# Peptides against a protein of PDB entry 3ZOQ, part 72

Target 1, 223 residues: chain A of PDB entry 3ZOQ
Amino acid sequence: QLLQDSWWNQLKEEFEKPYYQELREMLKREYAEQTIYPDSRDIFNALHYTSYDDVKVVILGQDPYHGPGQAQGLSFSVKPGVKQPPSLKNIFLELQQDIGCSIPNHGSLVSWAKQGVLLLNTVLTVRRGQANSHKGKGWERLTDRIIDVLSERERPVIFILWGRHAQMKKERIDTSKHFIIESTHPSPFSARNGFFGSRPFSRANAYLEKMGEAPIDWCIKDL

## One batch from the design tools (peptide; made by RFdiffusion4, then SolubleMPNN)

Design b2_p16_5_s2 (from b2_p16_5, 6 letters changed)
Fold by OpenDDE base, seed 1:
Structure b2_p16_5_s2 (fold): chain B 223 residues (1-223), chain A 16 residues (1-16)
Amino acid sequence: as target 1 above (223 residues)
Amino acid sequence: DAEAEAEKEYERRLAE
């Protein structure tokens, strides 16, 4: 099946809806006629690495990196061997200042995903060299549903919302159950306006411990 | 997010 059981149970109805069928047909054409990222087999990596029940933290991104070899289906993450994008570099700088982690020699956040950090973009595909080229094609409706079913989950979730785009999803989150960490985006254009010093990693772990959950090991080992 | 888009465009140029 397309997704593991826990996510399939939550999202199976979406895949039968006309909007998703239209999205699917669009994607078939795009992947055939254009260079699309990530690889089609990696589109749902965020859901593959982090099951519905195992989600502890959500980090929202906009859409995938649109350069060759970059995107691997996880928000902000890049494949090993790929130069760390500026936003990711700033994420690691904040990680270092927040909890003392060393800067890794790669940009893969898979280790976070495997621990329950859902690295979700609101749009899950992009045309090479054209940011937001697949905006408004149906992904947002699916990813909104992902946020909704997590918000409806009884077991609390921590949502890390960097920047205005991610923060627009706040209205979909039941703050009586779930915890939100907000700051400016890690982009060089905005990081100094609030992202640096926001300490999202220690704050997330503090909340997890309060909930009786195991904290995330945010430190990333070199490859 | 215009800031993120600009950053991604920069990254694209570096990757080419």
Scores: peptide ipSAE 0.077, ipTM 0.764, DockQ to the pose 0.095
Fold by OpenDDE base, seed 4:
Structure b2_p16_5_s2 (fold): chain B 223 residues (1-223), chain A 16 residues (1-16)
Amino acid sequence: as target 1 above (223 residues)
Amino acid sequence: DAEAEAEKEYERRLAE
């Protein structure tokens, strides 16, 4: 899949490596034989909406939603018209409590992506109804590289790491240059243990302001 | 229902 020049320059070497070629071949088979999400054209939407140079904030997810019409290639985000998953609902609840945003009538986070919020899953595809079914197939190596090249970037990045899975990537982030916002996962099973009240949105904007950058408009308009 | 349970299981895993 074609990427923006800024990402291509950072990742082109990965695409030539055997692991990625194997991943690609696997995906070709999977998409041909199974129902895979997101649509193959949407796999790299996070990179399409947010160039390497424009990344201000990274929000890491695990893998795409595995239900019909949900995944749009952005972590936590769902297409308009799709019921908001529990974690996303909690994200919006925290957003409301943190900075006063209204709960939107949809779950699309595209507006964040367009402002420089890289909504990256560590695994970028999934079989219908089979969460984490494409774990260990090569995506993690690519997305690790994405984290690495962002960590190596001179311009600071803010990494929002919800839950253990995302926090495991902290070792790949140069915390002397970049900022980390950590809490429990927004999942209903963990949100009350630290996510609620963590105020990641105002904290992220505070870091951006400290760096002399424009804050993110986290509030999402109804459609 | 089955879909609700699947969602719960997914969300549980995310919380780990």
Scores: peptide ipSAE 0.634, ipTM 0.947, DockQ to the pose 0.917
Fold by OpenDDE base, seed 5:
Structure b2_p16_5_s2 (fold): chain B 223 residues (1-223), chain A 16 residues (1-16)
Amino acid sequence: as target 1 above (223 residues)
Amino acid sequence: DAEAEAEKEYERRLAE
């Protein structure tokens, strides 16, 4: 897939590297032989919706949802009409408590992406019913590079890192220039240990305002 | 429900 010019300029060298070519060949086989999510056309949706220059906030996920019709190439997000996964429900609960947004009747976070929230998974594909099945196949190297080029950007970025997996990326982020919001993961298994009450949305907007940037409208309209 | 169990396992791993 072709990326926006802004991302292409940052990542073009990665696509020429052997690891990415091997990843691509692997994906061709996987998509041909098994059910892989998201749709191949949606793999890079996070980069499609949010250009390199427009990134204001990054929310890191692990890998796509592995159920039918769920993944749409954005971390934590599900296509309209799809039942909200538990973590996403908790995200909306925190959103409501944090800044008073109503809980939407769908799980699409596209409106965030369009405002500069990069909804990036560290692994961008998954086999149906097999969580993290594409771990260690090359995606992590590419997405690490995405984090790196954002960290190197002069214009500050806010990184929201939920859970240990995302927080492992802190070492790649220049904290002298960028801001990090950390808490436990919104998963039901961890949300009560710190995610609830962490108020990542208001905190992110507070930083954006301090930076002289427009805040994110985190509230999602019903469809 | 296999799907429910798969979701639980997925969410459990996310919490780690």
Scores: peptide ipSAE 0.634, ipTM 0.946, DockQ to the pose 0.880
Fold by OpenDDE base, seed 2:
Structure b2_p16_5_s2 (fold): chain B 223 residues (1-223), chain A 16 residues (1-16)
Amino acid sequence: as target 1 above (223 residues)
Amino acid sequence: DAEAEAEKEYERRLAE
């Protein structure tokens, strides 16, 4: 896929490496032989909506939703008209408790992405009904590089790291420049162990204001 | 329901 110039400048060397070429060939076979999510044109939506220079906040996910019509190339986000997954429902519950936003009638987080919230999964594709089926195929190396180039950026970034998987990336983040918000994952199996009450949205905006940047409008309008 | 169970397992793994 064609990336914005800002991301291309940061990632062009990765796309020429053997691991990425192998990943690309693997994906060609997978999309031809299996049902893969998201749509191939949506794989890099996170980078399309949020340029390298415009990133204010990063929210890391694991891999895309593996159900029909769910994944749209943004972590935790689902296409309008799709039932909100449990983790997303809990995200909206915390959003409501944190800063008073209403629960939207859809699960699209595109409005966050357009404001500088990079909704990045560690792995960017998945087979239908097979969570983490594309783990270890090359995506992690690319997305690690995405984290690295953001960490190397002079302008500070806020990293929201829910759960151990995301928190494992903390070692790649220069905490002398960047801010990290950590809690348990919004999953129903972990949300009550720290996610609820963590107030990541108000905390992120507090950091943005401290940095002299415009806060994120986290509230999502109904469609 | 297979889809519901798959979602449950997915959410369980995310929590780890």
Scores: peptide ipSAE 0.635, ipTM 0.946, DockQ to the pose 0.854

Design b2_p16_5_s3 (from b2_p16_5, 5 letters changed)
Fold by OpenDDE base, seed 1:
Structure b2_p16_5_s3 (fold): chain B 223 residues (1-223), chain A 16 residues (1-16)
Amino acid sequence: as target 1 above (223 residues)
Amino acid sequence: SEAERREAEYERRLAE
């Protein structure tokens, strides 16, 4: 896949490294022999929708949804027409309580991505029905580099880190320049322990305004 | 259903 020039300039060295070449060869076999999500053309959708320079907010996820038609190449997002997964439902509940947005009739977060919200998973592919099946195959090294180059950027970024997995990346973020919003994960098994009431959307916009940037329109229109 | 069980397992792991 071809990346935007801004991301290519930041990541081109990674694509030349043996680990990434091995990852690519593995993925070619996986896509040929098994059902892999998302579609191979959608793997880098997060980078396609949000250029390196346009990133305002980062929301980290673990790995893609592993059910048919779900994964869209964006963390937490599902294609229109797909039932909203439990975590996503809770995200919209918090969105409603935080800033008054209506619950959308779909689960696509593309409108956020187009505004500068990088919806990045740590691992970018998964086998059907096998959560985290592509863990430790090379994606983490690439996505760590994505976090690193954003951390090195002079223009500040807001990192929203839900749950321990995402929060483990905190050590890679220069907090002298960038802002971090942390809470428990929106999963039904953790949301009531801190995610609900954390108001990440209004807090993110408050930081953006402080930096002199346009806030995110978090409200999602029905399709 | 199997799909629901898989979803629950996935969501449980995300919470950890």
Scores: peptide ipSAE 0.660, ipTM 0.955, DockQ to the pose 0.876
Fold by OpenDDE base, seed 2:
Structure b2_p16_5_s3 (fold): chain B 223 residues (1-223), chain A 16 residues (1-16)
Amino acid sequence: as target 1 above (223 residues)
Amino acid sequence: SEAERREAEYERRLAE
């Protein structure tokens, strides 16, 4: 897949490494023999919507939704017309309580991505009906590098880390330049233990204002 | 349903 110049300049060396070539060959076989999500053309949508230089906020997910028509290459986001998964519903509940946004009639977070919110999963593909089936196949090394090059960027970034999986990436983030917002995961099994009331959206905008940057319009319009 | 069970399992793993 062709990346924007800003991301290509940061990641081109990774694509030449053996681990990525092995990952690519694995994916070719997987897409040919099984149903893999998201669509192969959508794997790098997070990088397509948000250039390296335009990243303001990063929201980390684990791996894509594994149901038909759900994943669109953005963490937590689902295509329009798709039922909102439980974690996403809770994200919108917190959004409403935090800054007063209405709950949208769809689950697409593309409007966030277009404003500089990098919606990145640590693993970018999954087999239908088999959560985390592509764990340990090479994606984690690439996405770790994405975090690293953002951490090395001079212009500050806000990292929103929900749950222990995302929080394991803290050691890769230079907190002398960048900001971290942490809480439990928005999953129904953890949201009441800290996610609800964490107000990540207003806190992110507060940091952006301190940096002299335009805040994110987190409210999502109905389609 | 099977889809609901898979969704629940997915959400449980996310919470860990």
Scores: peptide ipSAE 0.655, ipTM 0.954, DockQ to the pose 0.882
Fold by OpenDDE base, seed 4:
Structure b2_p16_5_s3 (fold): chain B 223 residues (1-223), chain A 16 residues (1-16)
Amino acid sequence: as target 1 above (223 residues)
Amino acid sequence: SEAERREAEYERRLAE
């Protein structure tokens, strides 16, 4: 609820709507009664690290990791010291093959976020051990609005849409202004069907260069 | 392990 000015200006109306108030009350109960991830202070980390105006790239995820200490409010990212989940490992494999980056010894994508990569999940909270447990509770309406206001932004955005869930959001994106990079999901169950070899990182930077913007330094340093 | 099974199921759902 406490956001940067740029995001607040875009989303303030949403926070006053009944659906969000209901979501807020639900979350208060959930966090009080059981273990919810990420930490409540980290729910909006994606928006904290990447302002509305600074967004260059969006990478959509589904919902947070549901294991202890994993989720840090950024899609696909895990806190340092946490074992890299399979999808994230594959992301780094593609990163290495695409642009030659070494595989980092941690799974934090904060360096991407700080450069303008909005690492957004469509659902921003989850119960421990219960994937998608907060689906349909109101997050999707808010995150749809996030996509909408980015789509309405004059300055172009690059949307990286891995898998069908993310690709379903394509209809909300004005492709006359914004660029879409699509492939199968980096999950081990789908990566070999199109994600590997899709080269989303070099392609994203190619678009940025065409727009006259600085490319993303996708390579992640060891901690 | 149970955690590993949950992870696998999570990753499978993501792939769909």
Scores: peptide ipSAE 0.662, ipTM 0.955, DockQ to the pose 0.890
Fold by OpenDDE base, seed 5:
Structure b2_p16_5_s3 (fold): chain B 223 residues (1-223), chain A 16 residues (1-16)
Amino acid sequence: as target 1 above (223 residues)
Amino acid sequence: SEAERREAEYERRLAE
């Protein structure tokens, strides 16, 4: 896939490395022999919607949804017409309590991505019905580099880290320049232990305003 | 359903 110039300049060296070439070969076999999500053309949607220079906020996920028609290459997001997964429902509940947004009739977070919210999974592909099946195959090294180049950027970034998996990336983030918002994961199995009431959306916008940047319009319109 | 079971397992893992 082709990347925007701003991301290409940051990541071009990674694509020449053996680990990435091995990852590509693995993916070729996987897509040919099994049902893999998202569609191969959508793998890098997070980078397509949000350029390196336009990133204001990063929301880290683990890996794509593994059901048919769900994943669209953005963390937590599902294609229109797809039932909202439990974690996403809780995200919208917190959004409503935090800043008063209505619950949308779909689960697409594309509007966030277009405003500078990088919706990045640490692993960017998955086999149908097999959560985290592509863990440890090379994606983590690339996405770690994405975090690294954002951390190295002079213009501050806000990292929203829900749950332990995302929070393990804290060591890669220069907190002298960047802001971190942490809580438990929005999953029903953890949301009541800290995610609900964490108000990540208003807090993110407060940081953006302090930085002199336009806040994110987190409210999502119905389709 | 199988889909519901897989979803629940997925959500449990996310919470860890």
Scores: peptide ipSAE 0.654, ipTM 0.954, DockQ to the pose 0.880

Design b2_p16_5_s4 (from b2_p16_5, 5 letters changed)
Fold by OpenDDE base, seed 1:
Structure b2_p16_5_s4 (fold): chain B 223 residues (1-223), chain A 16 residues (1-16)
Amino acid sequence: as target 1 above (223 residues)
Amino acid sequence: AAAAKEQEEYERRLAE
């Protein structure tokens, strides 16, 4: 649970609670007995790359990719050299149409994270080949708290909520202070129902400019 | 092929 000071100050109480202790024990067994993604040292990469104070934008995902070598602790992101999953491909297509970025030759979103885009999944681990297998084990309480403490922050945050799962978190967000960008999920099964053409990247930057903050450089360089 | 099908099912659920 080694986190940056800014996140530690916000979440330290959670780590002392029984639910998290039980989660930790569960994870210890899971990593020992099963193939679990991401690597245990990458579980909190979203918080490692983006401090509490540096969060400008939040993009919520469900749970990590469950295939070998895919998940790197950031929602929607895959390690370099890994084939881009369908949803990620559509994200890049929308990025291109929205603000003219080229499609990158990899799927790593680390450059977004380093700029203040919190790429947070609601569940932070998964068994190989078993989507959402760690649902209801305690992660949701922690990640709800992450959303809560961001909502309580005085400095505004932009929440990008793709699909109903992410949008269910709206009730936790103080819309008097923070901004929400919503559309259908970038999945091939829903992207044509609203995600394409939603222009979340330019809209997010427009809000950042209104706040007097530097916009995100959404374009990703090839590796 | 199995991995591709699993990925597809995952993407299907995400769309709901």
Scores: peptide ipSAE 0.634, ipTM 0.939, DockQ to the pose 0.825
Fold by OpenDDE base, seed 5:
Structure b2_p16_5_s4 (fold): chain B 223 residues (1-223), chain A 16 residues (1-16)
Amino acid sequence: as target 1 above (223 residues)
Amino acid sequence: AAAAKEQEEYERRLAE
């Protein structure tokens, strides 16, 4: 699918590079021979919902959920009607404790994306039932470039980096311009080691207000 | 059950 103009201008050179062509050919084979998530039309949903210029906050994930009907091309987000994964449940628990939002009856974070929260995974596809199966196939190079062009942007961005995987990207972020919020991952195996109580949502909004930008309405309405 | 175990393993890896 064609990206928005703002992203196309930033990434068009990547799509011409051999690594991306190889990635594309790999994906063609994978989608033909395997069950791959998300739907091929949803791979770039993060970029579709949030233009380059509209990015206010970035939340990095690893790779898509690998279960049926879960992934919708946004990090941590699941399609309506899908049971909330454990990490997402903990995200909503922290959201409730942080700024008082009710826990929604669904797991779609599209409302965040529409407000400028780039919900980006470092790897954008996965085989059914095989977590991180598309690691090292080219996505990381593209998503590194996405981080790079955001880091190079004059208008500041807030990067929320949960867990060591996301935090490995810190070296690519110009902290003289951009703000980083770090904690352990919202996973049940790490959330009590720092994620809970980290208050990333209020901290992000406080920084946005300091920058003179509209805060994010993090509260999600029931469907 | 299998899906739950797969999800748990996924969440464990995310925590690392």
Scores: peptide ipSAE 0.629, ipTM 0.937, DockQ to the pose 0.863
Fold by OpenDDE base, seed 2:
Structure b2_p16_5_s4 (fold): chain B 223 residues (1-223), chain A 16 residues (1-16)
Amino acid sequence: as target 1 above (223 residues)
Amino acid sequence: AAAAKEQEEYERRLAE
């Protein structure tokens, strides 16, 4: 629950606002009465792994996976040993085609997070078996603020926005400083309409190199 | 089957 200093400095005002207190109370009830994902200790994993200053790339998701053992507090990521969801499989297919990485034997994207890839969902919790069940409860306001403070940062960020939901956040991003990579969602129902062949990984690294920053090692080792 | 269908519906919504 306690954030590292860099994020705390950016978000402390939000945590004092009524909307967040109401969200917090709602979550207390939800975790007590329902099965909620991810584990309460993992809700802010994206911010834990990637400090405000260390963010190089942002990949936006909608809300956590709602199946047992899946959600890891990182967008698109699943815990080791968990079957890779269809969208994640397609992400790895594009990764392989884009820059030649092997498809890993697990779905954990922690290695990306540790390198500065903020794997942020718009909504950070979900009820078991009920996708988007915590929509409109306050998370969106907080995560919008996360996008805002990153947009306000002088050091450039690359935003990878898959699908309309993520792309709705474009208006919050100062494109005079930051870069946006857009395509359809990696979902099987949309990937062939633009995601495949979009080469977000090589494009992101190209921007990083142009900025004089170290590229991301997108390849994920087997466990 | 139910879990697979649930996952499919989830992925369908993500594609919108």
Scores: peptide ipSAE 0.628, ipTM 0.937, DockQ to the pose 0.899
Fold by OpenDDE base, seed 4:
Structure b2_p16_5_s4 (fold): chain B 223 residues (1-223), chain A 16 residues (1-16)
Amino acid sequence: as target 1 above (223 residues)
Amino acid sequence: AAAAKEQEEYERRLAE
């Protein structure tokens, strides 16, 4: 896939490296031989919707949803018409309590992405029904580089890190110029341990306003 | 039901 020019300039060297070529070859085999999510043309949707320069907020996920029709290349997001996964439901519950947004009748977070919220998974593909099946195949090195180049950017970024997996990336973030919002994961198995009441949306907007930038309209309209 | 359990296990791992 071709990336936007701003991302291409940041990542072009990665695509020439052996690890990525091996990843690419692996993916070719996987998509040919198995059911892989998301659709191959949607793998880099996070980068398609949000250019390098337009990133205001980063929300890190682990890997794509592994059920039919769910993953759309954006962390936590599901295509319209797809039942909202438990974590996403909790995200919307916190959104409602935090800033008063109504719960949308769909789970697409594209409106966030279009406003500068990079919805990035650390692993960008998955086999159907096999969570983390593409762990350790090269995606983590690329997505680490994505975090690195954002950390190196002069214009500040807000990183929302839910759960231990995402928080492990904190060491890659220059906290002298970037902001981090941390809590437990929105999963039902962890949300009551800190995610609920963490108010990440209002806090993110507070940082944006402090930076002199337009806040995110986190509220999602029904389709 | 199977899909629900699979999703639950996924969510459990995410919480770790």
Scores: peptide ipSAE 0.636, ipTM 0.939, DockQ to the pose 0.880

